Peptides against a protein of PDB entry 3WG5. Designs and how they scored, part 192

Target 1, 218 residues: chain A of PDB entry 3WG5
Amino acid sequence: LAKNIVYVAQIKGQITSYTYDQFDRYITIAEQDNAEAIIIELDTPGGRADAMMNIVQRIQQSKIPVIIYVYPPGASAASAGTYIALGSHLIAMAPGTSIGACRPILGYSQNGSIIEAPPKITNYFIAYIKSLAQESGRNATIAEEFITKDLSLTPEEALKYGVIEVVARDINELLKKSNGMKTKIPVNGRYVTLNFTNVEVRYLAPSFKDKLISYITD
Target 2, 218 residues: chain A of PDB entry 3WG5 as posed
Amino acid sequence: LAKNIVYVAQIKGQITSYTYDQFDRYITIAEQDNAEAIIIELDTPGGRADAMMNIVQRIQQSKIPVIIYVYPPGASAASAGTYIALGSHLIAMAPGTSIGACRPILGYSQNGSIIEAPPAITNYFIAYIKSLAQESGRNATIAEEFITKDLSLTPEEALKYGVIEVVARDINELLKKSNGMKTKIPVNGRYVTLNFTNVEVRYLAPSFKDKLISYITD

## One batch from the design tools (peptide; made by RFdiffusion4, then SolubleMPNN)

Design b2_p21_3_s2 (from b2_p21_3, 13 letters changed)
Fold by OpenDDE base, seed 3:
Structure b2_p21_3_s2 (fold): chain B 218 residues (1-218), chain C 218 residues (1-218), chain A 21 residues (1-21)
Amino acid sequence: as target 1 above (218 residues)
Amino acid sequence: as target 1 above (218 residues)
Amino acid sequence: MNRFKSDGVILEVIGAGSYKL
């Protein structure tokens, strides 16, 4: 019996328009091959709000389940990364990772001080992050606190509070634990039960452009 | 008599944290050499609000005059580029360039539609752009209209309305026309009269990193 | 692919850790 395919791709660094292109490329490949799911290994400090919203929309328009996996240990789904995770079909975290710190900022001053977003922007993102949490059946109160308290959580705390669905050390443990779970948001209008019983894992390498951009932004 | 140095550097593309690094590097080189001024040939569609604000602050902290020159013909100082220009010591434009269209957005949806910024963000940037115009003795009413009407101006209109100081076809015409002008904002707390009577023009090449980033973002 | 000429000032949602100098 032909094994169902699970794609795994890595997205690392700041969330930008280029990060959107990576998400779009990876999800499109997985859609074309009718994969059971794609797992995105995410490590981000945050980034652009526009790129974040576009990525969330791209995930929500996916023909297949998109699993955000905060990986490896030491990685974060910080700020924009948390929104992306909350907009996804399933969230997993490795031990030693973090999620949260979602307060919007206008930027950094030359002295490295945070330029605070006006309360009005903060309120917009509170409403937005709460909607993502509610739509995915996740903890909307904690989602708000990611902004209002600049809260960051460990994987175990995030699981406990109903922010994420899985704590897993590696892809094999993730597949095992998420097998039989329902997606937290619909895929093509329907909640999908993940089937990882007979899967082939395929890693998507970064394109030449992806490698160059990573090299330059590093 | 040793000729006074005028540096010329090119900044092209989206305004990002990398664009801040370019501005900082170029201005620092010109400061170290006690240049009479630096001319930044700017061609940008806009970009990040944070990077824009950091660039404005870096320009305002410059030890030497920073001239924003919208160049070449066909270039724009759009959106974030307009704010940067309004924060500078002198603005010049080449014929066939544009300035304005400063309405803040939250981003683009997947369908390419603009995600509107909440009125509260718009009002913040109205106040900010008006302050830049007022501090530089430029037209604050038109600066507001760059947001509220998404107004874009030709060089001749921008000059007429008191948004910019110079229309020039090339660096030589720019130096000639701006010679004897006072900076529109202080340099180290004092308005400087530009002296381009006996100057050497030095072009700053992009660093290897700059060339690579340009190649990748192209 | 069409360079999204982002003609708008774009907001950011950045966590405190993102400035790797």
Scores: peptide ipSAE 0.027, ipTM 0.265, DockQ to the pose 0.275; fails the geometry check
Fold by OpenDDE base, seed 2:
Structure b2_p21_3_s2 (fold): chain B 218 residues (1-218), chain C 218 residues (1-218), chain A 21 residues (1-21)
Amino acid sequence: as target 1 above (218 residues)
Amino acid sequence: as target 1 above (218 residues)
Amino acid sequence: MNRFKSDGVILEVIGAGSYKL
């Protein structure tokens, strides 16, 4: 029987316009091959709100399930990463990772102090993050608190509170645990049941451009 | 019987991108030789959060056990050093050392006063440090208090509270006490029982570059 | 939901990164 393919790709670092290009490229490859899913190993401190919103849209427009996997241990889906995760078809976290801390900021002052976002912006992102949570059947109260309290959660807490779907140590455990789960948002208008019983895992390498920009942004 | 090798290397000073390179180099050497473990003699006041998180990931990705040893007496695993320790396969401390004081800061003002991290950052690192503690089966409440109370502990207190695994005066006592212990996190997906019954201790010297950067950053 | 085009203000949703520990 022809093995279903699951792609795995890594996205690490700040969320920028280039990160959008990485998501788009990886998802497009997986779409072209009619993969069962793509797993994005995400490790981000956050980044630009505009890039984040574009990434969320790209995920939601995917022809295949996009699984956000906060991986490896020590990784985070911080700030923009949380929004991306909440916009995806499934969220997994490795032990020793974190999610949350989503309060928007304008930037940093010359002395390194945070310039706070005005209430109008905070309220916009509260509504936005709650909508992502509600649409995906995830905990909208906690999603709001990721902003209003700058809450961060462990994988165990995030699972307990219904923010994420899977805690897994590696790709094999993720595939095993998520097998038979329904996507938390539709794929082409339908909730899909994931089938990981006989899959080939294919790792997508970063392009040369991906490597160069990662190097420059580090 | 071919002696198992244990490497010992020293990492001292501020945690920077260069400290990551030191960890990576030392662990890579020990991996290449299929060492039983590497012991990192750590003495740090802290440093950059990004470098710290990369170091934690590098340790957790190690093909061999990485033991963080807060050494010599008078040394500390302060701030970033505590996170590194909590991310490792085993923590040891010499008498007269300390661990903790993990509250994140933005930096220092012109007058040398601390610029406090905003609550979002504090909450992020609370979740992160708790996840490291939980994943390693260490005291997550104390790990949180390393931030929220800026708690610092002696080796005896850290052992008592289940933050560390060993108090040892020197490498020989460390090897003796840790012999037969299981790693607190997996090595390549498996918890490893340390075998120090017939080991050769090899000391890794800093490279010329390591010496130069240590000199510049001190 | 109308995309809040704040044309002039770069909104950052940043957690940890540039901080000292």
Scores: peptide ipSAE 0.028, ipTM 0.343, DockQ to the pose 0.074; fails the geometry check
Fold by OpenDDE base, seed 4:
Structure b2_p21_3_s2 (fold): chain B 218 residues (1-218), chain C 218 residues (1-218), chain A 21 residues (1-21)
Amino acid sequence: as target 1 above (218 residues)
Amino acid sequence: as target 1 above (218 residues)
Amino acid sequence: MNRFKSDGVILEVIGAGSYKL
């Protein structure tokens, strides 16, 4: 039987418009190959809200399932990373990773203190993150608390509370555990049942530009 | 004589992937209406280089002239805004605005200090900004100095040094002064002579999403 | 489908107003 392709790509560092470009490039490659899915190994402390929203939109427009995998151990899907995850077709986390801490901030003051977002902005992102959770059939209350309490969860907590779908140590375990799962959001208007029984894993290398920008953002 | 349409849209705040979406939306609307031009009232302290590069590319791919207008007084086309301007078909500035300060940074440290970009990155953006200036027939030496000296210019200086094409107090003066000017880069492979003699100005309101994200980025 | 070649080098020019998530 011809092996279906599963792509794996890494996105590390701050969520930026370049991160959007990385997502777009990686997803586009996988779409062109009619891959069964793309797995994005995500490790981010957060970043820009707008980049995040565009990434979410790009994921939602994907012609194939986009799996966000918080990986490796020590990685996070913090802040913007959580929104991206919640906007994806499936969320997995490796042991020793985290998700959450989604409170929007205006930035850092000259003294390094957080400049709080105005309530209107915070409320917008509350509504937005709740929408992502609701649309994906994930825990909207916890999604709200990622903002209102700046909550961060372990993989086990996130799974338990219905924020994520899989805890997996590596890509092979992820493929094994997610095989037969339905996407939490539609792909091409349909909820897709993932088929990882006979797949070839292909790793997408960062472009020279990706390496340069990730180096700039790391 | 049927009035040609000139669109005016505002882009304010940090240059982000959402700013790309704003540019894309606004330009697309103006393209669909076969507008004589779109004027983007730009006020930005800068932002993301990747978003900037995508915005520049979107401008360069525009089917109509895109005029960057640093407006209102007190506005800036700082950092990423300068690149966007240099990538556009025409640059105008209102009195009391600024352009420049294009030195790439990796970000801010936890103490609020600038993390310097490595020389390789700085040199990349020097080459890029010089390319934009050269392609547009603008001052590539000053464009380089926007990075190497973190130079910022007044409208009068920018005009004098051949960085911009127009100083205008308002849209009406901009239309008057730019009428009969050729675009500094091609539109659909041709340098277009702007015709603002009989135009209807249409303002594009930010979408609810635009308002929200601009509010989030402001 | 126009391949937006996003040769994005991330310069965070974090101006004062950008919301970080």
Scores: peptide ipSAE 0.057, ipTM 0.343, DockQ to the pose 0.092; fails the geometry check
Fold by OpenDDE base, seed 1:
Structure b2_p21_3_s2 (fold): chain B 218 residues (1-218), chain C 218 residues (1-218), chain A 21 residues (1-21)
Amino acid sequence: as target 1 above (218 residues)
Amino acid sequence: as target 1 above (218 residues)
Amino acid sequence: MNRFKSDGVILEVIGAGSYKL
């Protein structure tokens, strides 16, 4: 019996392989409880490409819908965060958040200048981000421009262009607006209609390990 | 009904958040099939600390025994690979492999020199690696020396010092030698006695995505 | 005010160029 439960968890900071663990743990808890969905409140400036690709794959392998919610106001799903969002079952954003700026870089020089990625790598990520957008029925042209123009969008723009599905101020508004929506990618090979009627919201706290790594990477 | 199946998969190269995805995928497949165990043939020079910590957590959350097998000859479980091994249910090594060299670094300078981690970070990883060794009933003193002395061990030394459980030339010898052993950490809260009598070995191939990322990170 | 405080010491335990996104 699917419980009438929605999990909510926060992921904040740089996308690293530890961020993958957070996603994996949170999704696993929600899967074990047969939750209707998990909402990940995402606030990230970006991070590692490899970590991002893992997180996307973990989301795609989820037995339940994974909603990426760019929250709170002032948060971003920048760079790697955009790829993660595009790989998810539903994207929501709070007013005053942003998404995009997906140009890959090799890193920062000693003087803090960006080291540009070689064209081959940039083109790889263009193909990858376009695939995520296409698979999810989202705007692949804008997804490409997140790289080629380093484009960033507001929630209103992202909704208008079909990058995201919901603009919501909080979890309650998100649940209300996304109720009855279909997932943008399959869950266990099927598009799921979200049922957020009379759901219990359960907040997942960071583990002790999660808190420690966040403290080290902040 | 637990199938009399053991999965075998390869993980090669740098430990990244993509390596976490490989672990997660492989373990998930074996869990879904109620395998007796999964053997991960590991060959790594090391990688990201965050990815490593994630992989360890994923192994610890496994519903089935995860055996880390340093294989083939010439392979290593260096740096991050050692932490992963110490976090697993059983460690095996092939002759001519190595384990250890766990000193954390901040990275490489422009001239290719190692940037040393600050003492606080080194001490954090000392505590962490000792915890993994202690939890698994392995040699915590040697685990510390993998950092403090940048110690590397042969399979024979690692077995002698109680860092690993098995030295085996191939999968068949590994299965034979580990049959009847208890896992070094719990599976679902219980130490499992491995039963490799008349098992079917199933090899997991890298996904297309796995091959592509390996090709990019190599 | 350059918010790219990438002060996140990517503790690389040995590895070639991890691309940042």
Scores: peptide ipSAE 0.061, ipTM 0.341, DockQ to the pose 0.099; fails the geometry check

Design b2_p21_3_s3 (from b2_p21_3, 13 letters changed)
Fold by OpenDDE base, seed 1:
Structure b2_p21_3_s3 (fold): chain B 218 residues (1-218), chain C 218 residues (1-218), chain A 21 residues (1-21)
Amino acid sequence: as target 1 above (218 residues)
Amino acid sequence: as target 1 above (218 residues)
Amino acid sequence: MRRFKSDGVELPIIGAATFKR
């Protein structure tokens, strides 16, 4: 019996236009193979808002479930990573990871201090992050506080508060725990019940370009 | 008689954090040699607002005059480039170049359409660009229209409207025309009269890193 | 008045740790 395929790919580092290309490539591969889902192992300190919004849109347009897995331990879905997670079909976190700290900034000054975003920008992203949370049936109050309080949560807290759906130590536990869960957002207009029974896990490697850009941006 | 040195460096492409590093490096070299000025040959379609603001700050902190020269013909100081120019000690443009189009955007959508900035962001940058123009004694009304009308100007128009100080075909004409001009902003707290009599022009080459990043981002 | 293509001023950054270095 042809095993359902679950793809796993890694996205690490700052969210940029190149990160969008990575998401697009990975999701496209998984779509082409009619995978049951793709799991993105995400470790990001944040990044560009434009790229983030494009990534969210790309995830929401996916023909298959896109699971954001904050992994490995010590990783974070910080800032832009939280938006991406909130825009996804399912969020999982490994123990020892974090999510949140979504305060928009204009950048960093020469002295390394944060250049504050004007209130209007902050309010825009408050509305945006709340919409992502609400649309996915996640905690919109906490999502707002990711900005207003620069809040960061542990996996256990995030689960408790209804920000995420799964705490899992590894891919196997993730698949086991998420099996039978309904996606938090529609896939092609329908909420999908995840079926991770009898699945083959396929790991997607970074392209040469992906490796090169990561090497240069790190 | 030891000739006064004028440094010339090129900055081309999108304004990023790396562009800041380029500006910082070039200005630092020129400061260390007590140059009469540094001329930055600028050709940019725009880029990141944070990097732009940092570059403006770095220019304003310069111990020597920083001249932005929109060059070569066909180049532009578009968007972020206009802010950088307006924040500099002197703006020059070559015939066939452009300046303006400073409308802030959140980015580009997947279909290539512009993601509009919220009015609050637009208003922030209107205030910011006007402040740069006012502080430099340049046309703040036109600076605002660079945003509100997405206005772009030719060198002749920009000169006529008091946005820029010099139209010059090359470095020699620039030096000749700008000789004896007063900087539009202070250098170390003082407006400086440019002295380009008996100067040696020194060209700064991109570092290996600069070349590599340009190669990857282009 | 000629409108030239611009990439615009790209706003906002949502928390990039790399700018803290």
Scores: peptide ipSAE 0.049, ipTM 0.425, DockQ to the pose 0.394; fails the geometry check
Fold by OpenDDE base, seed 5:
Structure b2_p21_3_s3 (fold): chain B 218 residues (1-218), chain C 218 residues (1-218), chain A 21 residues (1-21)
Amino acid sequence: as target 1 above (218 residues)
Amino acid sequence: as target 1 above (218 residues)
Amino acid sequence: MRRFKSDGVELPIIGAATFKR
């Protein structure tokens, strides 16, 4: 029996291999405890495509629902963060957050300018982001425009366009609004109806390693 | 007047954005001191494509010759390391080192299996690695095979096939053997003849940040 | 509104060896 437990963890900063380790650890803890779901408070400007794809895969392989929550106000699920969100079981955003801006880049030049990805790579990520949107029943046209137009959306716009499922100010409002919603992707091959009635919220802290890496990369 | 100074620095571990910062810092120090060259002792299993491309660009923009030296014995310039080497002014390898294995991957699956890159991405990196080889007058066929066959070479094989320029046991032998060689790519638009007669060798240490990141990523 | 410079999706890892299990 799934416990009436919801885990909450924060992932902040660039999406890297270390971020994958964080997602894996947090989801694993929640799985082991047979949680009803895990909420990841996400605040990222983006990061690496490889790490992003691994994180998406880890989320999609989760034995429990993974909710991406763009939080707090001022946070973003930008670039790689958008892909992660689109690959998740449910997306929520707090007021004053943003989602989008998903143009793939090869990197930054010495002058700090973006090295644009060749069309072949851009097209690959267009196909990929559209697939994530389609698989999750989200707006694939807008998902494409996150790349082609470098589009960024407010929570209200993202909800209106069918990119996200919930706008919530805090965890309590998120739980209330998402209660009874179906996951946008399957959990163990089945769409799950979220049950957040009488749940215990458990917060997961970053590991010492997580804190140290964050301190160095900031 | 260029000083009779050669800088030596070590870069070890995964190629990341932090590795770019190391390359940039080390090369900048050597440039500021008008060094004859900098030798980067490289030991890497690979890393990120973006960081790699930035490093290659930084090397190619260097005002002084940058020599990649795969060192010590047991080290490798694998994957991203091979691209960096092929983008440099001179490649040296110590006995017992390796170069190659350049297949692009999208990441690792949860089971630790490689997520293969789509043909479009693979072909992009084939073109890129071939361009580096061609620009440096190195074996572009072998460079391609580093990807298509996941080929790895010994120093002797790499030298024989025209992938590298020097096999050397230590810095002194490297300086001796590379003395009078022309850079394989231009420095400030000119091919430079290396002059390692009566040079002072100056070792650059990792920054505290470098040490800390290495400690955490290991 | 600080234009959060979205770090574009950075391209895949080149090389199998980097993911230490």
Scores: peptide ipSAE 0.032, ipTM 0.419, DockQ to the pose 0.377; fails the geometry check
Fold by OpenDDE base, seed 4:
Structure b2_p21_3_s3 (fold): chain B 218 residues (1-218), chain C 218 residues (1-218), chain A 21 residues (1-21)
Amino acid sequence: as target 1 above (218 residues)
Amino acid sequence: as target 1 above (218 residues)
Amino acid sequence: MRRFKSDGVELPIIGAATFKR
């Protein structure tokens, strides 16, 4: 029986244009192999909004399901990471991880204080994050509160409120729990039922560039 | 006589993954219309290296000549913008603009100080920028000095030293001066002689997303 | 042609909307 391939790749650190390249590379490899899915182990404190939006678009254009897995314990899908997760085909979180805190900022002042985004920007991202939630059948009210209240959730809370789909300790448990689930957004216009029976897990290592950027952004 | 179309689009602000999307969208539109060229009016203080490299790659893969025009007066192709320019088919600058200051940094500290890039990264970008200059027949020594000395040049200096090809006050003067010039890098493997006789100039407006990101990055 | 793989040097990031770290 032909083994269905599931790719696993790690994306850690700030969300930047390089992070887009990582997503694009990893997803492209998995697409080329007609993988059942790719699981992105995500650990990010946030990053650039533009990069985030591009990543979301890349995920939405994926020929295969992209599962965002907030992993390992202690990791977060903070800020930009939450948008990425909400734009993905399935969200999983490990125990001891977090999601949320999505309020956009213009940056940090010289004194390290946050420069607030103007209302027009904040409102744009409220609309954007709500759209991601709605399109994925996730909790749009909570998605908005990720911004308006800078809300951050545990995996259990996020699951309870319908923000995420899976709480899993590791890849094996994730595969087990997500087997037979429908993607929360379409893959090539169709909602896919995940088939993680008889799967081969393939890990994608970061490229030299990926390692460099991870090093730079850490 | 079928008018040759020249597209003009503006890219302003930080170089990010969104900037890549802007470049890609604008170039794609111009490619679809088999335009004689696209002129990108560039005004950037810099941005992300990864996005920059992707933009350079997208330009190099363009089916039509991509002209980087540092415009309007007061604009710059600073940092990442210089790399993009050096990776393009033709560089023009308006009087009162600047190019250079390409030293890579890891970012800004909480106190606003620059976090220096490690030598390995700096050396990588030295090699990269020199390669762009060499491939385009531009001054590789000056390109290196954009990094090693954080050099910034006026249009007149940049022209004098063979970094750029045109100094022009506006699009009309740019078209006039660049008419009959060969591209500095190939278009689909061939150096193109620009034909700006009997041209129709078409301006591409930023998408809503483009406006938003420009707004966010300003 | 040596494909210089873009090593992720952050060039000066001036004022881009970032999400809270």
Scores: peptide ipSAE 0.028, ipTM 0.250, DockQ to the pose 0.069; fails the geometry check
Fold by OpenDDE base, seed 3:
Structure b2_p21_3_s3 (fold): chain B 218 residues (1-218), chain C 218 residues (1-218), chain A 21 residues (1-21)
Amino acid sequence: as target 1 above (218 residues)
Amino acid sequence: as target 1 above (218 residues)
Amino acid sequence: MRRFKSDGVELPIIGAATFKR
């Protein structure tokens, strides 16, 4: 029986192998405690495709619902963050946040210019992001346009176009609005109806390692 | 006029954006001092393709020769390290080191299994690594096999097959053997003949940030 | 249209990440 506990953790910054470790740690804690769900407050400009794909896989293999919450206001789920969101069981955004801009790049040149990804790679990620959208019943056309048009959306637009499920100002509103929603992808092979009635919210702190890496990458 | 100074710096661990920063810092110092060359002692199991490509580009844009030295014994230029080496002005290896194993992967699954790259990505990196080999006059067939066969070579094999230029036990032997060699790629549009006659060797220490990241990623 | 400087989706790891078991 799931404890009426919802975990909340923050993941901020670039998506790296260390970000994967954060996701893994936080989800594992929530799984061990048989939480009703974990909410990941996400604020990222993007990052590595490999780490992103690993994170998506980790979310999809979660024994409990993983909710990506683009938070706080001013935050974004940009690039890799959009993929992670689309791979999750539920997406929420706070007002004043953004999602999208998913065009893959090879990196930055010494002069700070973007090194464009070859068409083969771009096409791979178009197929990948569309797959994530389709699997989750989200708007695959918009998902493609996150790449082809480098599209970014407001929470209201993202909701309107069927990219996300919830616009919420805070955790309490998120829990209230998402209560009774079905996960957009299966949890252990089944779509789960979220039950946030009389839940305890527990915040997970970053590990010392998490804090240290954030400090170094900032 | 180049100072008769050769810089030596160590880069160890996974190839990441931080590794790029290390390369950039070290090469910049050597460029500023108009060094005869910089030797990067490299020991890496691999890492990120994006960071690798940026590092290769940074090396290729260097105003001075960049020598990749797989060192010490027991070290490797595995995966991304091989690409970096192939993109450099000269490759040296110490006895007991290895080079190769360049098959691209998307990452690791939660269970530690390798997520294979799709053929499109594999083919991209085949073309890329062959280009690096061809541009540097190194064995492009072996470069391809670093991917297609996940081939790893000893220093003696790598030298024999024309993948590397020098087998050396230490910096002094490296300088002695590479003296009078031409760079395998241009430096500022010209192939440079290395002059290690009466050179001063200066070791660059890792920055505090470098030490901290190494500590965290170890 | 706020040009969010997306750092892009950086492409695959080339090499065996030593899983610290």
Scores: peptide ipSAE 0.042, ipTM 0.400, DockQ to the pose 0.360; fails the geometry check

